# Designs tried in a protein design run: peptides against a protein of PDB entry 2AUS. Part 165

Target 1, 323 residues: chain A of PDB entry 2AUS
Amino acid sequence: ADIKREVIVKDDKAETNPKWGFPPDKRPIELHIQYGVINLDKPPGPTSHEVVAWIKRILNLEKAGHGGTLDPKVSGVLPVALERATRVVQALLPAGKEYVALMHLHGDVPEDKIRAVMKEFEGEIIQRPPLRSAVKRRLRTRKVYYIEILEIDGRDVLFRVGVEAGTYIRSLIHHIGLALGVGAHMAELRRTRSGPFKEDETLVTLHDLVDYYHFWKEDGIEEYIRKAIQPMEKAVEHLPKIWIKDSAVAAVAHGANLTVPGIVKLNAGIKKGDLVAIMTLKDELVALGKAMMSTQEMIERSKGIAVDVEKVFMPRDWYPKLW

## One batch from the design tools (peptide; made by RFdiffusion4, then SolubleMPNN)

Design b2_p21_3_s4 (from b2_p21_3, 8 letters changed)
Fold by OpenDDE base, seed 1:
Formats: sequence, structure tokens, C-alpha cells
Structure b2_p21_3_s4 (fold): chain B 323 residues (1-323), chain A 21 residues (1-21)
Amino acid sequence: as target 1 above (323 residues)
Amino acid sequence: SLEETIERLRERMRERREAER
């Protein structure tokens, strides 16, 4: 669920200089690409790593990374972070995922029983990672946030499922089939969401990227490639945010931890240990870090380390040194 | 869109039914 987080204002008089930084909407095309994320429609067949390598070739990039592996046979939403934004995938890896799946049952089961059993798989499930995964094969709990049955036709069940990161839909379907007593397998799977990235107008194919890059390089038309690439700030929309003073931006961009006096506003519900996005007052991503305080502690305290800065994204020169 | 994706998967489900008959 896109949980709207309340914004608590700590300093209502804080202003930002319009001459400093590069807001997401004001980046030149080259800079936009350097701080970009593609909402890629991954085709079935290639690995997620092969697709990232193709994007690097198509767009003439040195670096790129993906927001969570899709199996070769699985299509759909694969966020691909570009160049200087490559490490923003750290925000997407732990994010919830949605899929549409086609399950095939190996026997006849009454529809009412299918519906009843599938509803029991909402909530916490125990899974073992498959052998082919780079993940240690330890039993672990995962959350199934929702299962929505879209259609039942004889032995075929089309459903939408929202899951915690690293839930294996193939394993879920196998366990549903066991619970139904007839067995089942995954016939089709598409990922429809990865955190803030979904099936929408921002979803682009590899072919679209080839064409859009050509239009830019050969015809001088930037519009298509600009629309095909989302700002890196999109990749942190699902995180709790802390907005900081202009005077604190350069220090954080140099790798300094965020201290409480630098905070202008913040989301409610931050807990100690949460991954948070540090933002400018122009909604530019400065850094990702670990919250060292709760929201309440950040409001009540006058001093101390609010965020342990783990990854800086903003260049050091976008804001002046004011310390 | 999500709706278009669902419809494409419904179509594939129909095609499978036709191939099994």
C-alpha cells in the first residue's frame, strides 16, 4: 500500500535558495540520465543482468543496476538505476513487490475451496529459497500482503499478489497446490510493481529505449528519452523522508552524518534503524542513511546524530559549504 | 497498464484452454 506518511514541520521559516542544486524537473538531459532510473518492462527470456548490460550498451553507460532480480522466464517491472543513481537500488531491494500469476492445478477443485485456501495464504508464510537463488537456503518467514483472485477457469487460477521482498511466487503456488490436495505449478508470472514502480505510462521496453536514444542522438529530440527515464528521487518515494536546511546539504554531500539541527521537516513514524532518504527542500535526494533516532526523538532533541549517512548521491558542489 | 497486463494474461489463459482441448 502507498502509505501516505504525515509530514511534521520542525522549522516553518526555513527557506531554500533557488540558485543552489538541480531539482529533478530542472536537470539537463545528460544530468537527468546520470541520476536516472528506468521503469523497464523486462521481456521473458533474458536474465535481469543481461537486460542491464543491454541498457548500458543502448544508452552508452558505464554503470547500471537493477531494483530486484526477475527470473529469466518472468516479465514486467524491473527498475534499472543508471550511472550515479546505480546505488539507489538499495532502496528498492527491500521494497514490496506485486505480481500477476497464472496457477495451473493438477486436479479438479471446487471454486469455493480454491478461494478459501488461497485466502489462508494471506499473512505470514514459511519459505525455503530455491537452489538457483544466490540466497542461503534457510527457512524464513515472508509476508503475503494480499491475494486477489482475478479469474478461476477449471484448473487455471489467475490472481494478483502483493508480497514482501524475496517471497518466491513459484514456492507459494506449490504450497497452495499442496494445501488443495491436487498439486499446482506456476504457468505464468509477471511483476506489476516494485516499490514505487508499477505498470503505468512510465513503463518502457528495450525497443523503446533504442528508438528514444536514436531520436536524441541522431535527430536532437530529447523529449522521449527524458520521459523514459525517471529521476532517482522516484526510487525513494516509498521511504520515510527527512528534509534538511540548505546549510546542512553540503556537509551531508561530503559524507557527514545528519545532526538534528539540520532538520526542517520529516515524515512521521520513523523508527531507529529505518532506512531513510535525506532530501533538500527542493525534493533532491542527498543521501540514504540509517535513522539513529525516532521521529519523536528528532522533534524533541536539540542535538545529536539523527541519521547515519550510508550512501551519498548528491555531488559536493551543488550546494555551498556553509559550515 | 495493469488492466492491459491482466487482459493479456487472460488471453494466454484462453489460448492454453484451447490447446488442451
Scores: peptide ipSAE 0.386, ipTM 0.890, DockQ to the pose 0.789
Fold by OpenDDE base, seed 4:
Structure b2_p21_3_s4 (fold): chain B 323 residues (1-323), chain A 21 residues (1-21)
Amino acid sequence: as target 1 above (323 residues)
Amino acid sequence: SLEETIERLRERMRERREAER
């Protein structure tokens, strides 16, 4: 998520009209909520769906969705996309995750052996989804991006782990325990990252949301609820981006595919089939779509469909029709 | 913060070790 993608400029003369659209930091509070994502600190106990239902009640919302299930007993970072932003979770579901885990070993193992074996679990692993998962119980590969051992205390191992979406840490710990020969179980688990969402100043509790909503509705103080809700654009920070001309925005907002002439700038390294964010020159999210060309093809070609638009977020009236 | 989370989990490790003694 933290890798700055190179930006290639195709049209260095492209300007944007400051009167059009609503940049993420300039949305009225009601509009900010309609296009918001909460970095929720999910408590242990409730399901991710129950927590989403509570947020909808607290904030008087019709729709919300989460950026990847946390088990009931697991706490930490749960992005919750609100109202018109609800479907931005499509960008977060495939995003990498980080956890801090406490593993308990069922026997004594030398620390050097623990370190050596855990290092072997970096990279590609084969997992079988648990029975309770909505995922078909097919064996699948998952990437473990890194394992950082934070502390070893006898049979307890505290570690940070970065993983591909849908990696089961409980299953990872079980397999580590088997490889150590003594067995192991997951004692504690907290999710510390979900793509661009992490444990930072934007992390809020359900209690915070109750209070901040009260301050807004009863006291007229919008500052707290404004800070508690991130713009939906944060939920796409980890995606490759394509920035488009003002003249192309309304067409894409109406569900038209993005064609090559509409591109002003784009990230390097886009491949055909990648999920991409279509942005205005003011960094407003217009739509998510599937890249139909590579970055190189989008540079070299004068015409053609660059992005198959899958989901529009921007209202149709924020930019004028210029065709 | 991540650091605070790590410290809370370290504290939980200590508590577990004390309960097993």
Scores: peptide ipSAE 0.396, ipTM 0.893, DockQ to the pose 0.848
Fold by OpenDDE base, seed 5:
Structure b2_p21_3_s4 (fold): chain B 323 residues (1-323), chain A 21 residues (1-21)
Amino acid sequence: as target 1 above (323 residues)
Amino acid sequence: SLEETIERLRERMRERREAER
């Protein structure tokens, strides 16, 4: 998620009208909620779906969705996209995840062997989804980006792990235990990151949301609920971005594909088939789409479909039709 | 913070060790 992408400018003279749109930091509170994502600290016990239902009840919302299931016993970072932002979870589902895990070994193993074997699990691993997974139970590869051992105390191993989306830490720990020859199980698990969402000052509990909503509705204090909800644009920070001219925004907001002439600037390293975020020059999310060109093709070509627009988020009236 | 989370998990790790003695 922290990959700083180079920004290539195609049109250095492109300006934006400050009267058009609603920048993420300047939305009225009601509009901010409609285009919001909560960085929820999911408690252990409830399902991710139950927690989403509670948030909808607490905040009086019609729609919400989560950025990737946490098991009932697993706590930590659960992005919950609200109302008009609900579909932004599509950007979060494929995002990398980080966890802190406590593994308990079923036998004594020398610390040097624990460290050596756990290091071998960095990279590509083969997993079978658990029986309770909504995913078809087929063998699949997953990438472990890193394993950092934080502490070893006898049979207990505390570690931080970065993984590809849909890697099962319980299954990873099981395989580590098998490789160690003694077996192991997952004693504790907390998700500390889901794409751009991490354990930071934006992380809020269900209790916080109850209090903050009360302060807004009963006391007229919107500050707390405003801080508790991130703009939907946060949920796409990890994606490659394409920034478009004001004249192209309304067309894309109507579901038109982005054409090359509409591009002002873009991230380097976009490949054909990548999920990309289409942004205004004010960093407002217009739409998600599939790149139909590479970054290089979008630079070199004067015409053609750059992005196949899949999901529009921006209302059609925030920018004028300039065609 | 991540650091606070790691520390809370270290505390639970200590509690487990005490319960196994």
Scores: peptide ipSAE 0.393, ipTM 0.892, DockQ to the pose 0.832
Fold by OpenDDE base, seed 2:
Structure b2_p21_3_s4 (fold): chain B 323 residues (1-323), chain A 21 residues (1-21)
Amino acid sequence: as target 1 above (323 residues)
Amino acid sequence: SLEETIERLRERMRERREAER
């Protein structure tokens, strides 16, 4: 998620009309909620689906979805996309995850050996999804981006781990235990990051949401609930972006594919087949789509389909039809 | 914060060790 992407400008004279759209910071509270994502601190105990159902009840919502399942016993960062933003979770499912884990070893192992073996699990690993996973139980490769040992106390190992989406930390710990020769199990697990969502000031509890909704509805205080809900654009911060002309926004909002002439600026390193976010010049999310060209092709070509639009988020009336 | 989370998990790690003694 921390990949700083270079921005390439194709049209440095492109302006945007300030009267059109609703920038993420300028949405009325009701509209902000309709296009919101909560960085939820999921408690241990409930399923991710139960927590989503509770949020819908607390905030009086028809629809919500989560950015990737946490096991019942696992706490921490669970992005919950609301109402019209519900489908933005598709951008979060493939995003990297970070955890802090407590591993308990079933025997005594020298600290130097623990450190050496855990370092060998950085990189590509082979995993089988657990029985409880909705995923087919086929062996698959997953990336472990980093393992940082925080503390070793006898048979207990506290560590931070960054992983590819759908890496099972319980399975990782089991394999580490096997490699150490003594066996191990996951004692505790907390997710500290899910793509752009992390442990920061935006992390809120279910209790916070109850209180903040009450302050809004009963006391007329919007500030707390506004801060507790992130704009849906937060959920696409980790994606490569393409910024489009005002004249192209309404067409894309109607489900038209993005053509090359509509591009004002774009991130470097887009490949054909990448999931990309189509943005206005006010950093509003118009749509998600599949890149049909590389960044280089989008620069060099004067015409053609740049993005196959898969999911529109922006309402059709936020920008005028200019075609 | 991440730091507060790490510290809470360190505390729990200590509590577990005390309960096993």
Scores: peptide ipSAE 0.389, ipTM 0.890, DockQ to the pose 0.842

Design b2_p21_4_s1 (from b2_p21_4, 13 letters changed)
Fold by OpenDDE base, seed 2:
Structure b2_p21_4_s1 (fold): chain B 323 residues (1-323), chain A 21 residues (1-21)
Amino acid sequence: as target 1 above (323 residues)
Amino acid sequence: SREEMLEWGRAAAAAYRAALA
């Protein structure tokens, strides 16, 4: 998520009409909610599905979805996409995750050995899916991006870990315990990051949402509920982006594929097959799609399909049809 | 058995070390 992608400008003269669309910061409150994502602090106890059902009841919503399951006992960052934004969660499922974990060792191990062995688990690890997962119990590799030991207190090891999507921290801790020779189990787990969503000022509780919704409906104060909901564009910050001309927006919003002439600017390093976000010049999310060209091909070519549009988010009427 | 799990963990750790080498 923190990789600053270079932006390559293809058309430096392209302007946008300020009368068209609804920039993320200028949506009326009802529209902001319809295109919103909550950075929820999931409490321990309930399932991620129960929490989504509670949010739907609290905010009087028809639809919502979460950006990747947390087990009942696991707390922390759960992105919940609302209403028309519900399907933006597909961008968050493959995103990297960070956790803080408490590992309890089943025997005494010198601190130097704990540190040395845990450092060996940075990189590619072999995991087996948990018995309860619907995933075929095939051996799979996952990346551990980093392990940061925060505290060692006898047999208790508190650590931060950055991992590839679908890495099982419980399995990692089990393997660390085996490598230490004493065994270990996961005592506590909190998710501190899910792609662009982290522990920051945007993190809200279920109680906050109850209060903020009440302030809006009973007192007419929309400020709190507005701040508690992020624009759906937050959920695609980690993706490569392609910014398009105003004249191309309505076509893409109708489900047409993006062609090369519609591109104004794009991120470097797009590969064929990558999931990309198609944006307006006002940083509004139009659609998600599959890149049919690399960044280099999108620069060099004058024509052709640049992006196969898979999911439209923008309403068809925000921009005029200019074709 | 606990021993088979320990042996599997050691073999997995050894295979991991060999893949990093």
Scores: peptide ipSAE 0.021, ipTM 0.441, DockQ to the pose 0.023
Fold by OpenDDE base, seed 1:
Structure b2_p21_4_s1 (fold): chain B 323 residues (1-323), chain A 21 residues (1-21)
Amino acid sequence: as target 1 above (323 residues)
Amino acid sequence: SREEMLEWGRAAAAAYRAALA
């Protein structure tokens, strides 16, 4: 589900200087790339790390990172953050995921029974991480947000599944097969969503990137490569946001914690300990941090540390130092 | 090869998009 968050205005008179910063829509192409995220259609075959290495070679980049590993055989949505945006992937790691999976049953099961049993796997499930996972192989709970059966053809079940980050679809299918009494395995898997990134017009292939980079460098056509790269702010759309005064931006960009007087507006429902995005009034990402207060505390208090700044993205010189 | 993997990826993505249409 798209997380709609209410916006609470704390200072309705706060203005922003149009000469300061670089709004996502106004970045020169080089700066857009430096603060970019690609919604990559990862092909089956290569590792997510190999694909990131290829993107770095294609686009002549020093740094890049991905928004959560896809297995070699798994295709689909792999957000790849570029250059100065590389660490924005930390916002995508905890984000919900959607997949389309093909499950093959090892025996014949009536369709009504398949539908009934799969519905029981919506909610909290117990999983054991696979052997190949860097995660300690301990039992853990994960949430299945929804299961939507798309097609049933004999022993083949095509379904859409929305899951909490780090849910193993292969393990889910194995448990469904056990519950059906016949066993099952994962035949195919595609990731269709990773937080704010989905299968849409922004989804691009490695080949598209080769062509679009060539059109820019050899033909001087920037349009294609500009459209192929999303602003880093896209990677934080699903997070709770706090918008700050122009006078607070430079301090946060220098690594200072956000204090309550700097807040102009904020999302409802922030809890202490939540990952939050600190934004300018022009919707530029300044930093990611940990909320040290709830939304209510940030409204009611006149002072104190609102956000412990964990990662700065904005350059120190985009806004003037006013202290 | 890199080219074979790119071609395979396009074909798979196209087939998947066609199956969702």
Scores: peptide ipSAE 0.005, ipTM 0.331, DockQ to the pose 0.056; fails the geometry check
Fold by OpenDDE base, seed 4:
Parts: structure tokens; C-alpha cells; sequence
Structure b2_p21_4_s1 (fold): chain B 323 residues (1-323), chain A 21 residues (1-21)
């Protein structure tokens, strides 16, 4: 997720009208909520779906969705996309995840051996999905980006792990225990990151949301609820981006595919088939789509479909039709 | 049994190491 993507400028003369659109930091509170994502600290106990239902009740919302299931016993970072932003969870589902896990070993193992074996699990691992998963129980590769041992206390190993989406930490711990020869199980698990969402000042509890909503509705204080909700653009920070001309925004907002002439700037390293975020020059999310060209093809070509638009977020009236 | 799971796990770990080599 922390890959700084190079930005290639295709049109250095492109300007944006400050009167058009609603930049992420300048939305009225009601509009901010309609296009919001909560970085929720999910408590242990409830399902991710129950927590989403509670948020909908607390904030009086019609729609919401989460950026990737946490098991009932697992706490921590659960992005919850609100109302018009609900579909932005598509960007978060494939995003990398970080966890802090407590592994309990079923026998005594020297610390040096624990450290050596856990380091061997960095990189590509073969995982078998658990029986309870809706995923076909086929062997699949997953990337472990890093393992950081935080503490070793006898048979208890506290570690941080960065993983590809859909890596099962319970299965990883089981395999580590097997490799150590004593066996192991997952005692505790917390998710500390889901793509661009992490444990930071934006992390809020269900209790915080109750209080902040009350302060807004009863006391007229919007500051707290405004800070508790991130703009939907936060949920696409990890995606490759394409920035478009003001004249192209209304067409894309109506569901038209992005053509090459509409591109002002773009990230390097886009491949055909990648999920990309189409942005205005004010960093507003217009749509998510599938790249039909590479970055290089989008630079070299004068015409053609650059992005097949899959999901529009921006209202049709934020930018004028200029065609 | 716990022993059968440990044996299966050792065999799976060995096969895994052999497939990564």
C-alpha cells in the first residue's frame, strides 16, 4: 500500500474551475457523510455485518458496506463505507492487510529457532482456505509481505504481519507451528491495517460515533462527526489513479468510458486489467474502472478507450456537460 | 489424532519446501 506511484503529466496546461465539484475537504457535513468512510475500531464479539448494521442505526443511514470481513473474535481496523460511497469497498477488498497476532506454541522452542523459522514465511506461501470459508478449498499462493516479531515470552509469540488480501493468519500460525515441530494456535488477532486505513487519529469506536452523532444532532457541533468520517477518496489512495479534464468529468459521471483525450495525468505502472480510480484535478473520485490500456499506451495513443467505467460515485451535476 | 496432524503437517511442510526449491 505504501508504494509511492510516480505521476506522469500528459497535459501540463490543464486547469480546473474552482466553482465545479466538491473537493474532499470542502463538502457540507451531509454530503461528507453521503460520500464517507469510517475507519472503525471493530470490537471483539460482533460480526462485521452486525457492526455495519449498528453504524447504519447510529448515523441514521440507508446503506453501508465494509472493506473486508473480520471474524467475530477479531478486533481492529474495519473500513465502513457509507451511503453513496458504499461501493468503494471494492477498492479495499483486494488491498493488503496488517495484523498483530499472538501465537501460542504447544511446546518449548528456542527463540533463535522461532525467529529463523518465522522469517522463512516471508514471501509466497501456500495456503489452504479453512472449511468455513465461502472460497473453494483449493491450494492457493498468498504473499506475506513482512513478519515482525514484537515479543517472545516462552511459548507466546507476539508478531506483526503484513499480508495479501485473503491470507488466513490462523492458517499461517498453524503452518509456523508445524515448521517449528511443536504445533501452534492463534490466541489473539487484531487487524491494524486495511489498505490506506490504519491505527491512527482517524480510528474511531462505536461509542465515539454515538457521542459524535449526538453532538451534531442535539448540540449543533459537526466538528467531531466530520473528523470521524473520512472522505471516500481515502479508500482509493492505494489504487493507481488517472486524473481527467474538467470537460471529461460529466461524461464519466454519466457512465461513459474514459477516452485517452480526457487524461491530464496518470500514475506509472498501470497494466491492462488493473482496477483504477478516475479522479478530477481536485482529487475527487469520479469512478472506479478497469484499465483497457497500460500507462505507456495511454501516453502514446491519441485516441481509444483508456478505462472501462464500472462504478460511478460522483453525482452527474457536480460538473457541467461540455460536449 | 494430534500425532497424525503433526505427521501430516511435517509431510506438508517438507512437500512445501520441496516445491519452493
Amino acid sequence: as target 1 above (323 residues)
Amino acid sequence: SREEMLEWGRAAAAAYRAALA
Scores: peptide ipSAE 0.019, ipTM 0.396, DockQ to the pose 0.023
Fold by OpenDDE base, seed 3:
Structure b2_p21_4_s1 (fold): chain B 323 residues (1-323), chain A 21 residues (1-21)
Amino acid sequence: as target 1 above (323 residues)
Amino acid sequence: SREEMLEWGRAAAAAYRAALA
């Protein structure tokens, strides 16, 4: 997620009209909410679905969706996409996750052995999905990007872990316990990151949302609710991007596939089949789609379908129809 | 408790921010 992608310019003469669109920082508060994502601190207890339902009630919304389920007992970073942005959660499903976990060992193990064995779980691991998962219980590989031990207190091991999407921390802890020879279970779990969403100043509680909505509706103070909601573009920061001409925006907003002539600049390293974000020159999200070409093909070719547009976010009227 | 988990989470967040800096 944090890898800075090189930007390749295809058309260095492309300009954007400042009167068209609504850049993420220039949306009126109502429009900002319609195209928003909350970095929610999910409390322990409720399901992710219950929390989404509460947000809808608190903010008087018709639609919302979350960027990847947290179990009822698990707290922390739950991105909740609002209204017109609801479908942006699909960009967050494949994103890396970070957790802080408390592992309880079922026997005494020397600290040096704990550290040595846990380090061996960095890299590719074999996991079986839990019984309650909608995913068929087949063995699969997952990447553990890093394990950082924060504290060891006897049989309690507090650690941070960065993982590929759909890695089960409960299963990881079980396997660590087996490797230690004593067994282990997950005592506590918090998600500290979901792609571009992390524990920072944008993290808000359900209580904060109640108060901030009240300040806006009753007191006319929009600043708090504005800060509590991130623009939907935040949810695609980790994706490879393609920036398009103003003349191509309306066509893509109508659901047309992106053709090569519409490209102004793009990230390096796009492969055929990658999920990509189609952006305006003002960094507005137009659509998500599947790359039909590599970055190199999009640079070298003069024509053809560059992106199969799957999900449009931008309204059709933000940019004029120029065809 | 919810409060203990929020405190634990804030501490974890601070540690995470420090490791990404």
Scores: peptide ipSAE 0.000, ipTM 0.389, DockQ to the pose 0.052

